# Peptides against a protein of PDB entry 4N7V, part 31

Target 1, 222 residues: chain A of PDB entry 4N7V
Amino acid sequence: TLRSITSPLVAHRLKPIRQKTKKAVVSILDSEEVCVELVKEYASQEYVKEVLQISSDGNTITIYYPNGGRGFPLADRPPSPTDNISRYSFDNLPEKYWRKYQYASRFVQLVRSKSPKITYFTRYAKCILMENSPGADFEVWFYDGVKIHKTEDFIQVIEKTGKSYTLKSESEVNSLKEEIKMYMDHANEGHRICLALESIISEEERKTRSAPFFPIIIGRKP

## One batch from the design tools (peptide; made by RFdiffusion4, then SolubleMPNN)

Design b1_p12_2_s1 (from b1_p12_2, 4 letters changed)
Fold by OpenDDE base, seed 1:
Structure b1_p12_2_s1 (fold): chain B 222 residues (1-222), chain A 12 residues (1-12)
Amino acid sequence: as target 1 above (222 residues)
Amino acid sequence: EYDLSGSIVIDL
């Protein structure tokens, strides 16, 4: 099943973007829907032959073939659907479209990892919890130039000198120089706080059922 | 705004 390969993409709260590649253009629209335009070149002109329009929650996929399948000239936005529109749920998406959905999902996940959900200013650093899940990326930009970037898979450290290294185990973290451990401790504290706030705010958001609370900024740069 | 300069999006 598609679900065994990927979860439904989540594009909520993402800002619009349009990214062109060789074979496709992927867009996050103002509506937070995601569009994959399949591009073919003919006579030195690019045409959109197929469009997958995915709902912001990833659960509905609308597929159409512009201009009766003949294609529509590539423009600055997806062509409008007309006739011969197919609508699928995530779990009923034909297998022939799975690769394209996965592509969209991966793109959205990447964008989410670059999208601030919580920005938290401490006395020493700007902390940012990103939108991706599970295990959201967490960045700490210390005002003195040190940077720590935590992901699900690794921790990257950039020191004042510009020296950069990646840590992939607790053992490596424990082997850090004492001065770097101080930064790591602060980063971890900021991370804990952001996660706690995320939980609290998300719960209130659920109860209120109003406009999104995120992204949020807590504190100000000193 | 997104900073994807250091990220690679694999083509279909």
Scores: peptide ipSAE 0.048, ipTM 0.778, DockQ to the pose 0.032
Fold by OpenDDE base, seed 3:
Formats: C-alpha cells, sequence, structure tokens
Structure b1_p12_2_s1 (fold): chain B 222 residues (1-222), chain A 12 residues (1-12)
C-alpha cells in the first residue's frame, strides 16, 4: 500500500513556492495545496502533460491531463483542469501515481525542515524548531557564532573557528570536548522547551479552533 | 523565502 511507504503529506502553514526541475515542477500554492506538474519537451517547448494536485492534508489527490492529454505550455502556475480529471483518496491512489506522490511528499518534508515553527530566543542563542515530522529539525544559532543543527539522523556542529563536523551516534556526542558539551547542553534545553511549548500550543489550537498559532516567536534577540 | 541551495536536489 501507499501508506506502507509514505504518510500523507502535510503542507499546512507552508509558504508558497515553485521549484522546477527537468522533468517536473512542484509547487506549494497559496491555498497550501501541492501540485506536481510533469513536464515534457516537444519542439523546444516545455509542456505540462500531467498534474497531481494534492490537498494540504495530503488525503485528496486530483489528477488531470491538461488539454486532453496533449499538454499545456509550461507557465508560472499549474494549468487549470480541463479534461481527464480523476479524484482519489490517499488510500485509493493507483500505484502508477505513487512515485509522483512520494516526490511531492519528499519535497514538502524538505520545505518543512526549513520552515520555522517555533523561534525561541535565549540568553545565548536563537533556537528554531522546524515544521517537519516526525523528529523535527532543531537549529541553535549561538550569538557567538557556534551553530548546532539537530535532525532525526544526526547532529551537526559548527564551531567558532568554522570547523564543522557531524555526530551520528551517542558515543560521538559523549566524546565531545567539554566546551562543546556546554553548547550542546544549552541546545538540548532549548529543544526541550520548544517541544513542550509545541505540545501546549497545539492543544490550545485544538480547543479554540482559532487561526493557526504557528509560527510563533518567543522572546527577542538581546 | 526558502533556502534549498544546500539541500538534496529532488527530481523525478
Amino acid sequence: as target 1 above (222 residues)
Amino acid sequence: EYDLSGSIVIDL
């Protein structure tokens, strides 16, 4: 099943973006829907032959073939549906479209990993919890120039000297110099706080059904 | 507004 290889993408709160590659254009629309345009070149002109339009919650996929499958000239936005329109739920998406959905999902995850959800200013650093999940990226920019970037897979450290390295195991983390451990401790504390706040704020969003509370900024740079 | 320059290039 599609669910066994990916989860429904989540594009809520993401800003619009359009990224072109050789074979496709992926967009996050102002509606927070995600579009994958499949591009073919013919006679030195690029045409959109197929479009997957995915709802912001990833659960609905609308597929259409512009201009009756003949294609529509590539423009600055997805072409409007005209014919050959199909609508699927996530769990009913034909297998032939799974790769394209995965492409959209990976792109959205990448964007989410670069999208601040919580920005928290401490005495020593600017901490940022990103939108991706599970295991959201967490960045700490210390005012003295040290940077720590935590992901689900690794921790990257950039020291004052510009020396950069990646830690992929707890053993490596435990082998850090004492000075770096101090930065790591602060980063971990900021991370804990951001996660706690995320939980609390998300619960309030659920209760109030107000406009999205995220992204939020807590404190200010000293 | 996104900086993807240092990210993996995703292509179909």
Scores: peptide ipSAE 0.049, ipTM 0.779, DockQ to the pose 0.033
Fold by OpenDDE base, seed 5:
Structure b1_p12_2_s1 (fold): chain B 222 residues (1-222), chain A 12 residues (1-12)
Amino acid sequence: as target 1 above (222 residues)
Amino acid sequence: EYDLSGSIVIDL
């Protein structure tokens, strides 16, 4: 099943973007829907031959073929659905479209990993919890130039000198120099606080069912 | 607008 290889993508709270690659253009629309346009070149002109339009919650996929499959000239936005429109739920998506859905999903996850959900200014750093899930990226930009980037898979450290290295185990973290451990400790504290705030704010958001509370900024740069 | 500099933008 598709669910066995990916979860429904989540594009909520993401700003619009349009990214062109060789074979496709992927967009997050103002509506927070995600579009994958399959592009082919013919006679030195690029045409959109197929479009997957995915709802913001990833659960509905609308597929259409512009101009009866002849294609529509590539433009600055997806062509309107006019021909051979099919609508599928996530669990009923034909297997032939799974790869394209996965592409959209991975792109959305990438964007989410770059989208601030909580920005928290401490005395020493700007901390940012990102939108991706599970295991949201967490970045700490220390005002003195040190940067720590935490992901589910690793921790990247950039020192004042520009020296950069990646830590992939707790053992490596524990082997850090004392001065770097201080930065790590602060980063971890900021991370904990952001996660706590996320939980509290999300609960309030659930109760009110109003406009999204995120992204949110806590504090100010000193 | 997103800054994807330094990030791997995957292709289909």
Scores: peptide ipSAE 0.047, ipTM 0.775, DockQ to the pose 0.035
Fold by OpenDDE base, seed 2:
Structure b1_p12_2_s1 (fold): chain B 222 residues (1-222), chain A 12 residues (1-12)
Amino acid sequence: as target 1 above (222 residues)
Amino acid sequence: EYDLSGSIVIDL
């Protein structure tokens, strides 16, 4: 099943973006829908031959073929659906479209990993919890130039000198120099606080069902 | 605005 390969993409709270590659253009729209435009070149002009429009919650996929399948000239936004429209739920998406959905999902996940959900200013650093899940990226930008980037898979450290390295196990973390451990301790504390705040704010958001509370900024740069 | 510098290039 598609679900065994990827979860429904989640584009809520993401800002609009459009990225072109050789074969496709992927967009997050103002509506927070995600569009994959399949592009072909003919006579030195690029045409959109197929469009997958995915709802912001990833659960609905609308597929259409512009201009009766002849294609529509590539523009600054996806062409409007007019011909050959099919609508699918995530669990009923034909296998022939799974690769294209995965493409959209990977793009959205990448954007989410670069989208601040919580920004927390401490005395020593700017801490940022990102939108991606599970295991959201967490970045700490210390005012003195040290940077720590935590992901689900690794921790990257950039020291004042510009020296960078990646840690992939607890043993490696425990083997850090004492001065770096101080930065790591602060980063971990900031991370704990951001996760706690995320939980509290999300619960209040659920209760009120109002406009999104995120992104949120806590504190200010000293 | 998004900064995708250094990110994985995704292509079909």
Scores: peptide ipSAE 0.049, ipTM 0.778, DockQ to the pose 0.033

Design b1_p12_2_s2 (from b1_p12_2 with S1E E4L E9V)
Fold by OpenDDE base, seed 1:
Structure b1_p12_2_s2 (fold): chain B 222 residues (1-222), chain A 12 residues (1-12)
Amino acid sequence: as target 1 above (222 residues)
Amino acid sequence: EYDLSGAIVIDL
């Protein structure tokens, strides 16, 4: 099943972006829908032959073929759907489209990992919890130049000197110099706070059913 | 704005 390969993409709260590659253009629209345009080149002109339009929650996929499959010249936005539109749920998406969906999903996940959900200013650093899940990226930019970037898979440290390294285990973290451990401790505290706030705010958002509360900024740079 | 400069997007 498609679900065994990837979860439905989640594009909520993401800002619009359009990324062109050799074979495709992927876009997050103002509507927070995601479009994959499949591009073919004919006589030095690029044409969109197929479009997958995915809902912001990833659960609905609309597929259409511009100009009855003849293609539409590549523009700065996806071509408008006309006739012969197919609509699928995530679980009913034909297998022939799974690769394209997966591509969209990976792109969205990447964008989410670069999209601030919570920005938290401490006395010493700017902390940022990103939108990706599970295990959202967490960045700490210390005002003195130290940077710590936490992901689900690793922790990257950039020291004042510019020296950078990656930690992939608790053992490596425990082996850090004492001075770096202080930064790590602060980063971890900021991370804990952001996660706690995320939980509280998400719960309130659920209760109110209003406009999204995120992204949020807590505190100010000193 | 997104900073994707350090990220590689794999093509289809």
Scores: peptide ipSAE 0.050, ipTM 0.778, DockQ to the pose 0.033
Fold by OpenDDE base, seed 4:
Structure b1_p12_2_s2 (fold): chain B 222 residues (1-222), chain A 12 residues (1-12)
Amino acid sequence: as target 1 above (222 residues)
Amino acid sequence: EYDLSGAIVIDL
């Protein structure tokens, strides 16, 4: 099943963006829907031959073929759905579209990993919990120039000197210099706080059933 | 805005 290889993408709260590659253009729209435009080149002109428009919650996929499949000239936005429109739920999406959905999902996850959900200013750093899940990216920008970037898979450290390295195990973390461990400790504390606040705010958001509370900024730069 | 510098988007 599609669900066994990916979850429905979640584009809520993401700002619009359009990214062109050789074969496709992927967009997050103002509506927070996600569009994958499949691009073909003919006579030195690029045409959109197929569009997957995915709802912000990832559960509805609208597929259409511009100009009856002849294609629509590539523009600065997806073409309007006019021809050969099909609508699918996530669980009913034909397998032939799974790769394209996965592409959209991966792009959304990337964008989410760069989208602040919680910004928390401490005495020493700007901490940012991102939107991606599971295991949201967490960045700590220390005011003195040190940066720590935590992902589900690794921790990247950039020291004051510009020296950069990646830690992939707890043993490597434990082998850090003491001065770096201090930064890591602060980063971990900020991370814990952001996660706690995320939980609390999300619960209130659920109860209120109102406009999104995120993104949120806590504190201010000293 | 998004900072996608250095990020790799896998093409189809």
Scores: peptide ipSAE 0.048, ipTM 0.773, DockQ to the pose 0.033
Fold by OpenDDE base, seed 5:
Structure b1_p12_2_s2 (fold): chain B 222 residues (1-222), chain A 12 residues (1-12)
Amino acid sequence: as target 1 above (222 residues)
Amino acid sequence: EYDLSGAIVIDL
């Protein structure tokens, strides 16, 4: 099943973007829907041959073929659906479209990993918890130039000198120099606070059912 | 606007 290889993508709260690659253009629309345009080149002109339009919650996929499959000239936005329109739920998506859905999902996850959900200013750093899940990316930009980037898979440290290294185990973290451990301790504290705030605010958001509370900014740069 | 610098956008 598609669910066995990916979860429904979630594009809520993401800003619009349009990214072109060789074979496709992927967009997040103002509506927070995600579009994958399959691009083919004919006589030095690019045409959109197929479009997957995915709902913001990833559960509905609308597929259409512009101009009866002849293609529509590539423009600054996806072509409007006109013919050969099919609508599928996530669990009923034909297997032939799974790769394209996965592509959209990976793109959305990438964008989410770079989309601030919580920005938290401390005395020493700007901390940012991102939108991706599970295990949201967490960035700490210390005002003195040190940077720490935490992901589900690793921790990257960039020192004042520009020296950069990646830590992939607790053993490596524990072997850090004392001065770097201080930065790591602060980063971890900021991370803990952001996660706590995320939980509290998400609960209030659930109760209120109004406009989204995120992204939020806590504090300000000293 | 998104800053995708340093990130890999994989093609289809």
Scores: peptide ipSAE 0.052, ipTM 0.780, DockQ to the pose 0.034
Fold by OpenDDE base, seed 2:
Structure b1_p12_2_s2 (fold): chain B 222 residues (1-222), chain A 12 residues (1-12)
Amino acid sequence: as target 1 above (222 residues)
Amino acid sequence: EYDLSGAIVIDL
């Protein structure tokens, strides 16, 4: 099943973006829907031959073939769904479209990993918890130039000198220089706080059912 | 605004 290889993408709270590659253009729209435009070149002109429009919650996929399948000239936004429209739920998406959905999903996850959900200013650093899940990226930009980037898979450290390295195990973390451990300790504390606040705020958001609370900024740069 | 610097370019 598609669900066994990916979860429904989640594009809520993401700002619009459009990224073009050779074979495709992927967009997050103002509506927070995600569009994958499949592009083919004919006579030095690029045409959109197929579009997957995915709902913001990833559960509905609308597929259409512009201009009766002949394609529509590539523009600054996806063509309107007017021809050969099919609508699928996530669990009923034909296998032939799974790769394209996965493409959209990976793109959304990438964007989410770069989208601040919580920005927390401490005395020493700007901490940012990102939107991606599970295991949201967490970045700490120390005002003195040190940077720590935590992901589900690794921790990247950039020292004042510009020296950069990646840690993938607790053993490696434990082997850090004492001075770097101080930064790591602060980063971990900031991370803990952001996760705690995320939980609390998300619960209140659920209860009130108002406009999104996120992204939020806590504190201010000194 | 998004900063995708250093991110892997995804292609189909």
Scores: peptide ipSAE 0.052, ipTM 0.778, DockQ to the pose 0.034

Design b1_p12_2_s3 (from b1_p12_2 with S1D E4L E9V)
Fold by OpenDDE base, seed 2:
Structure b1_p12_2_s3 (fold): chain B 222 residues (1-222), chain A 12 residues (1-12)
Amino acid sequence: as target 1 above (222 residues)
Amino acid sequence: DYDLSGAIVIDL
């Protein structure tokens, strides 16, 4: 099943963006829908031959073929759907479209990993919890130049000198120099706080069902 | 705005 290889993409709270490659253009729209435009070149003109429009929650996929399949000239936004539109749920998406959905999903996940959900200023650092899930990226920008980037898979450290390295196990973390451990301790505390606040705020957001509470900023840069 | 510097953009 599609679900066994990817979860429904989630584009809520993401700002609009349009990314062009040779074969495709992927967009997050103002509506927070995601569009994949499949591009072909004919006589030095690029045409959109197929569009996958995916709902912000990833559960609905609308597929259409512009201009009766002849293609529509590539523009600064996806062509509007007109006729011959197919609509699928995530679990009913034909396998022939799975690769394209995965492409959209990976793009959205990348954007989410670069989208602040919580920004928390401490005495020593700017901490940022990102939108991606599970295991959201967490970045700590210390005011003295040290940077720590935590992902689900690794921790990257950039020291004041510009020296950079990646930690992939608890053993490696435990083997850090004492000076770096101090930064790591602060990063971990900031991370804990952000996760706790995320939980509390998300619960209140669920209860109120008003406008989104995220992204939020806590504190100010000293 | 997004900072996609260093990000891997995969084509279809």
Scores: peptide ipSAE 0.049, ipTM 0.770, DockQ to the pose 0.033
Fold by OpenDDE base, seed 3:
Structure b1_p12_2_s3 (fold): chain B 222 residues (1-222), chain A 12 residues (1-12)
Amino acid sequence: as target 1 above (222 residues)
Amino acid sequence: DYDLSGAIVIDL
């Protein structure tokens, strides 16, 4: 099943963006829907041959073939659907479209990993919890130039000297020099606080049912 | 907007 490969993408709270590659253009629209335009070149002109439009919650996929499958000239936005529109739920999406859905999902996850959800200023650093999940990226920019980037898979450290390295295990983290451990301790505390606030704010957001509370900024640079 | 300069380009 598609669900065994990926979860429905989530594009809520993401700003619009459009990225073109050789074979496709992927967009997050103002509506927070995600569009994958499949592009083919003919006679030095690029045409959109197929469009997957995915709802912001990833659960509905609308597929259409512009100009009866002949294609529509590539523009600055997806072509509007006209004829031969198919609508699928996530769990009923034909297998032939799974790769394209995965492409959209990976793109959204990348964008989410670069989208601040919580910005938290401490005495020593600017901390940023990103939108991606599970295991949201967490960045700490110390005012003295040290940077720590935590992901689900690794921790990257950039020291004041510019020396950069990646830690992928607890043993490597434990082997850090004491001066670096101090930065890591602060980063971990900021991370804990951001996660706690995320939980509290999300619960309050659920209760109020108003406009999204995120992204938020807590404090200011000293 | 987004800063994707340090990210790999995703292609189909």
Scores: peptide ipSAE 0.048, ipTM 0.773, DockQ to the pose 0.034
Fold by OpenDDE base, seed 1:
Structure b1_p12_2_s3 (fold): chain B 222 residues (1-222), chain A 12 residues (1-12)
Amino acid sequence: as target 1 above (222 residues)
Amino acid sequence: DYDLSGAIVIDL
């Protein structure tokens, strides 16, 4: 099943973006819907032959073929749906569209990993918890130039000298120089606080069912 | 808005 290989994409709170590749254009719209435009070139002109429009919660996929499948000239936004529209739920999406959905999902996940959910200014650093899940990216920009980037898979450290390295195990973290451990300790504390705030705010958001509370900024740069 | 300078976007 599609669900066994990916979860429904989540595009809530993401800012609009449009990115073109050779074969496709992927967009997050103002509506927070996600569009995948499949592009074909003919006579030095690019045409959109197929569009997957995915709801912001990833659960509804609308598929249409511009101009009855003849294609619509590539523009700065997806072509409007025509009369021949197919609508699927996530769990009923035909397998032939799974690759395209996965592409959209990966793109959204990437964008989420670059989208601040919580920005927290400490005495020493700007901390940013991103929107991606599970294991949201966490960046710490120390005011002295040190940077720590935590992901689910690794921790990247950029030292004052510009030296950069990646840590992929706890043993490597434990083997850090004491000076770097101090930065890591601060980063971990900032991370803990951001996660705690995320939990509290998310719970209030759930209770109120109001407008989104995120993104938020806590504190200010010293 | 987005800083995708270091991100790899794979084509379909």
Scores: peptide ipSAE 0.050, ipTM 0.771, DockQ to the pose 0.033
Fold by OpenDDE base, seed 5:
Structure b1_p12_2_s3 (fold): chain B 222 residues (1-222), chain A 12 residues (1-12)
Amino acid sequence: as target 1 above (222 residues)
Amino acid sequence: DYDLSGAIVIDL
């Protein structure tokens, strides 16, 4: 099943973006829908031959073939659907489209990992919890130049000198120099606070059922 | 705008 490969993508709260590659253009629209345009080159002109339009919650996939399958010239936005539109639920998506959906999902997840959900200014750093899940990226930009980037898979440290290294185990973290441990301790505290705030705010958002509360900024740079 | 300078978008 598609679900065994990926979960439904979630594009909520993401800003519009359009990213072109050789074979495709992927977009997040103002509507927070995600479009994958499959591009073919013919006679030195790029044409969109197929479009997957995925709902913001990832559960509905609309597929169409512009210009009766002849293709539509690549433009600054996806071509509008006209005829021969197919609509699928996530669980009913034909297997031939799974790779393209996965592509969209990976793109969205990447964008989410770069999209602030909570920005928290401490006395020493700007902390940012990102939108991706599970295990949202967490960045700490210390005002003195140190940077810590936490992901589900690793912790990257950039020291004042620009020296960069990656930690992938607790033993490596525990082996850090004392001065770096202080930064790590602060980063961890900021992370804890952001996660706590995320929980509280999300619960309140659920109750209110209005405009999204995120992204949110807490505090200001001193 | 997004800062994707450190991220690679893999092609299909």
Scores: peptide ipSAE 0.049, ipTM 0.773, DockQ to the pose 0.034

Design b1_p12_2_s4 (from b1_p12_2 with S1E E4L E9H)
Fold by OpenDDE base, seed 5:
Structure b1_p12_2_s4 (fold): chain B 222 residues (1-222), chain A 12 residues (1-12)
Amino acid sequence: as target 1 above (222 residues)
Amino acid sequence: EYDLSGAIHIDL
């Protein structure tokens, strides 16, 4: 099943973007829907041959073939769905479209990993919890130039000198120089606070069912 | 802007 290889993408709170590659254009629309336009070049002109339009919650996929399948000239936005429109739920998506859905999902996850959900200014750093899940990316930009980037898989450290390295285990973290450990400790504290705030704010958001509370900024740079 | 050309491949 598709679910066994990916979860429904989640594009909520993401800003509109349009990213072109050689074979496709992927967009997050103002509606927070995600569109994958499959592009083919013919006679030195690029045409959109197929479009997957995915709902913001990833659960509905609308597929259409512009201009009766002949293709529509590539423009600055997806062509309107007019020809051969099919609508699927996530669990009913034909297997032939799974790869394209995965592409959309990976793109959305990438965007989410770079989209601030919580920005928290401490005395020493700007901390940012990102939108991706599970295991949201967490960045700490220390005002003195040190940077720590935590992901689900690793921690990247950029020191004042520009020296950069990746830590992939607790043992490596524990082997850090004392000076770097201080930065790591602060980063971890900021991370803990952001996660706590996320939980609290999300609960309030659920109760009110109003406009999204995120992204949110806590504090200001000193 | 995000470049996924090296990470994601789609066949037509």
Scores: peptide ipSAE 0.054, ipTM 0.804, DockQ to the pose 0.024
Fold by OpenDDE base, seed 1:
Structure b1_p12_2_s4 (fold): chain B 222 residues (1-222), chain A 12 residues (1-12)
Amino acid sequence: as target 1 above (222 residues)
Amino acid sequence: EYDLSGAIHIDL
């Protein structure tokens, strides 16, 4: 099943973006829907032959073939749906479209990893918890130039000198020089706070069911 | 393979 390969994409709260590649254009729309336009070139002109329009929660996929499948000239936005529209749920998406869905999902996940959900200013750093999940990326920009970037897979450190290295285990973290450990400790504290706030805010958001609370900025640069 | 390098929001 598709679900065994990937979860439904989640595009909520993401800003609109359009990225073109040779074979496709992927967009997050103002509506937070995600569109994959499959592009073909004929006589030095680019045409959209197929469009997957995915709901913001990833659960509904609408597929259409512009101009009766003949293609429509590539523009600055996806072409309007035709009368030949197919609608699928995530679990009922034909296998032939799985790769394209995965492409959309990967794109959205990448965008999420670069989209601030919580920005938290401490006395020493700007901390940013990103939108991706599980294990959201967390960045700490110290005002003195040190940077720490935490992902689910690794921790990257950029020192004042510009020296950069990646840590992939607790042993490596524990082997850090004391000066860097101080930055790491602060980063970890900021991370903990952001996660706690995320939980609290999300719960309140669930209760009120109003406009999204995120993204949120906590504090300000000193 | 797909190029995803352009996916970034400049709010950092």
Scores: peptide ipSAE 0.033, ipTM 0.697, DockQ to the pose 0.058
Fold by OpenDDE base, seed 4:
Structure b1_p12_2_s4 (fold): chain B 222 residues (1-222), chain A 12 residues (1-12)
Amino acid sequence: as target 1 above (222 residues)
Amino acid sequence: EYDLSGAIHIDL
């Protein structure tokens, strides 16, 4: 099943963006929908031959073939759906489109990993919890130049000297110099607080059923 | 702004 490969993408609260590759253009629209435009070059002109338009919650996929499949010239936005429109639910998406959906999903996850959900200023650092899930990325920008980037898979440290390294196990973390451990401790505390706040705010958001509360900024830089 | 350096590549 598609679900065994990827979960429905979630593009809520993401800012519009358009990213071109050789074969495709992926966009997050103002509507927070996600579009994958499949591009073909002909006579030194790029044409959009196929579009997957995915709802912000990832559950609805609209597929269309611009200009009756002849293609539309590539522009600064996806072409409007006009011809050969098909609509699928996530669980009913034909297998031939799964790779393209996966592409969209991965792109959205990448964007989410770089999209602040909670920004928390401490005495020593700017802490940022990102939108991706599960295991949201967490970045700590210390005011003295140290940076810590936590992901589900690793922790990257950039020291004041510019020295950069990646930690993939707790043993490696435990082997850090004491001075770096202090940064890590602060980062972990900020992370804990952000996660706690996320939970509390999300619950209130659920109760109110109004405009989104995120992204949110807590405090200000000293 | 997004930092898209090291962009995702999938063979489509």
Scores: peptide ipSAE 0.054, ipTM 0.798, DockQ to the pose 0.029
Fold by OpenDDE base, seed 2:
Structure b1_p12_2_s4 (fold): chain B 222 residues (1-222), chain A 12 residues (1-12)
Amino acid sequence: as target 1 above (222 residues)
Amino acid sequence: EYDLSGAIHIDL
């Protein structure tokens, strides 16, 4: 099943973006829908031959072939659907479209990993919890130049000198120099606070069913 | 704002 390969993409709260490659253009629209345009070149002109339009919650996929499959000239936005539109739920998406959905999903997940959900200014650093899930990326930019980037898979440290290294196990974290441990301790505390705030705010969103509270900024740079 | 051209690759 598609679900065994990827979860439905989530594009809520993401800013519009359009990324062109040789074979495709992927977009997040103002509506927070995601479009994959399949591009072919003919007589020195690029044409969109197929479009997958995915809802912001990833659960609905609309597929159409511009100009009856003849293609529509590539523009600054996806072509409007006209004829031969197919609509699928995530769980009913034909296998022939799974790779294209995965492409959209990976793009969205990458954008989410770079989209601030919570920005928290401490006395020593700017802490940022990102939108990706599970295990959101967490970045700490210390005002003195040290940077710590935590992901689900690793922790990257960039020291004042520009020296960079990656930690992949708890033993490596425990073997850090004392001066670096102090930065790590602060980063971990900021991370804990951001996760706690995320939980509290998400619960309030659930209760009120109002407009999104995220992204938020807590505090300000000293 | 984002340059993701080399960040992900899928053969479509």
Scores: peptide ipSAE 0.054, ipTM 0.801, DockQ to the pose 0.028

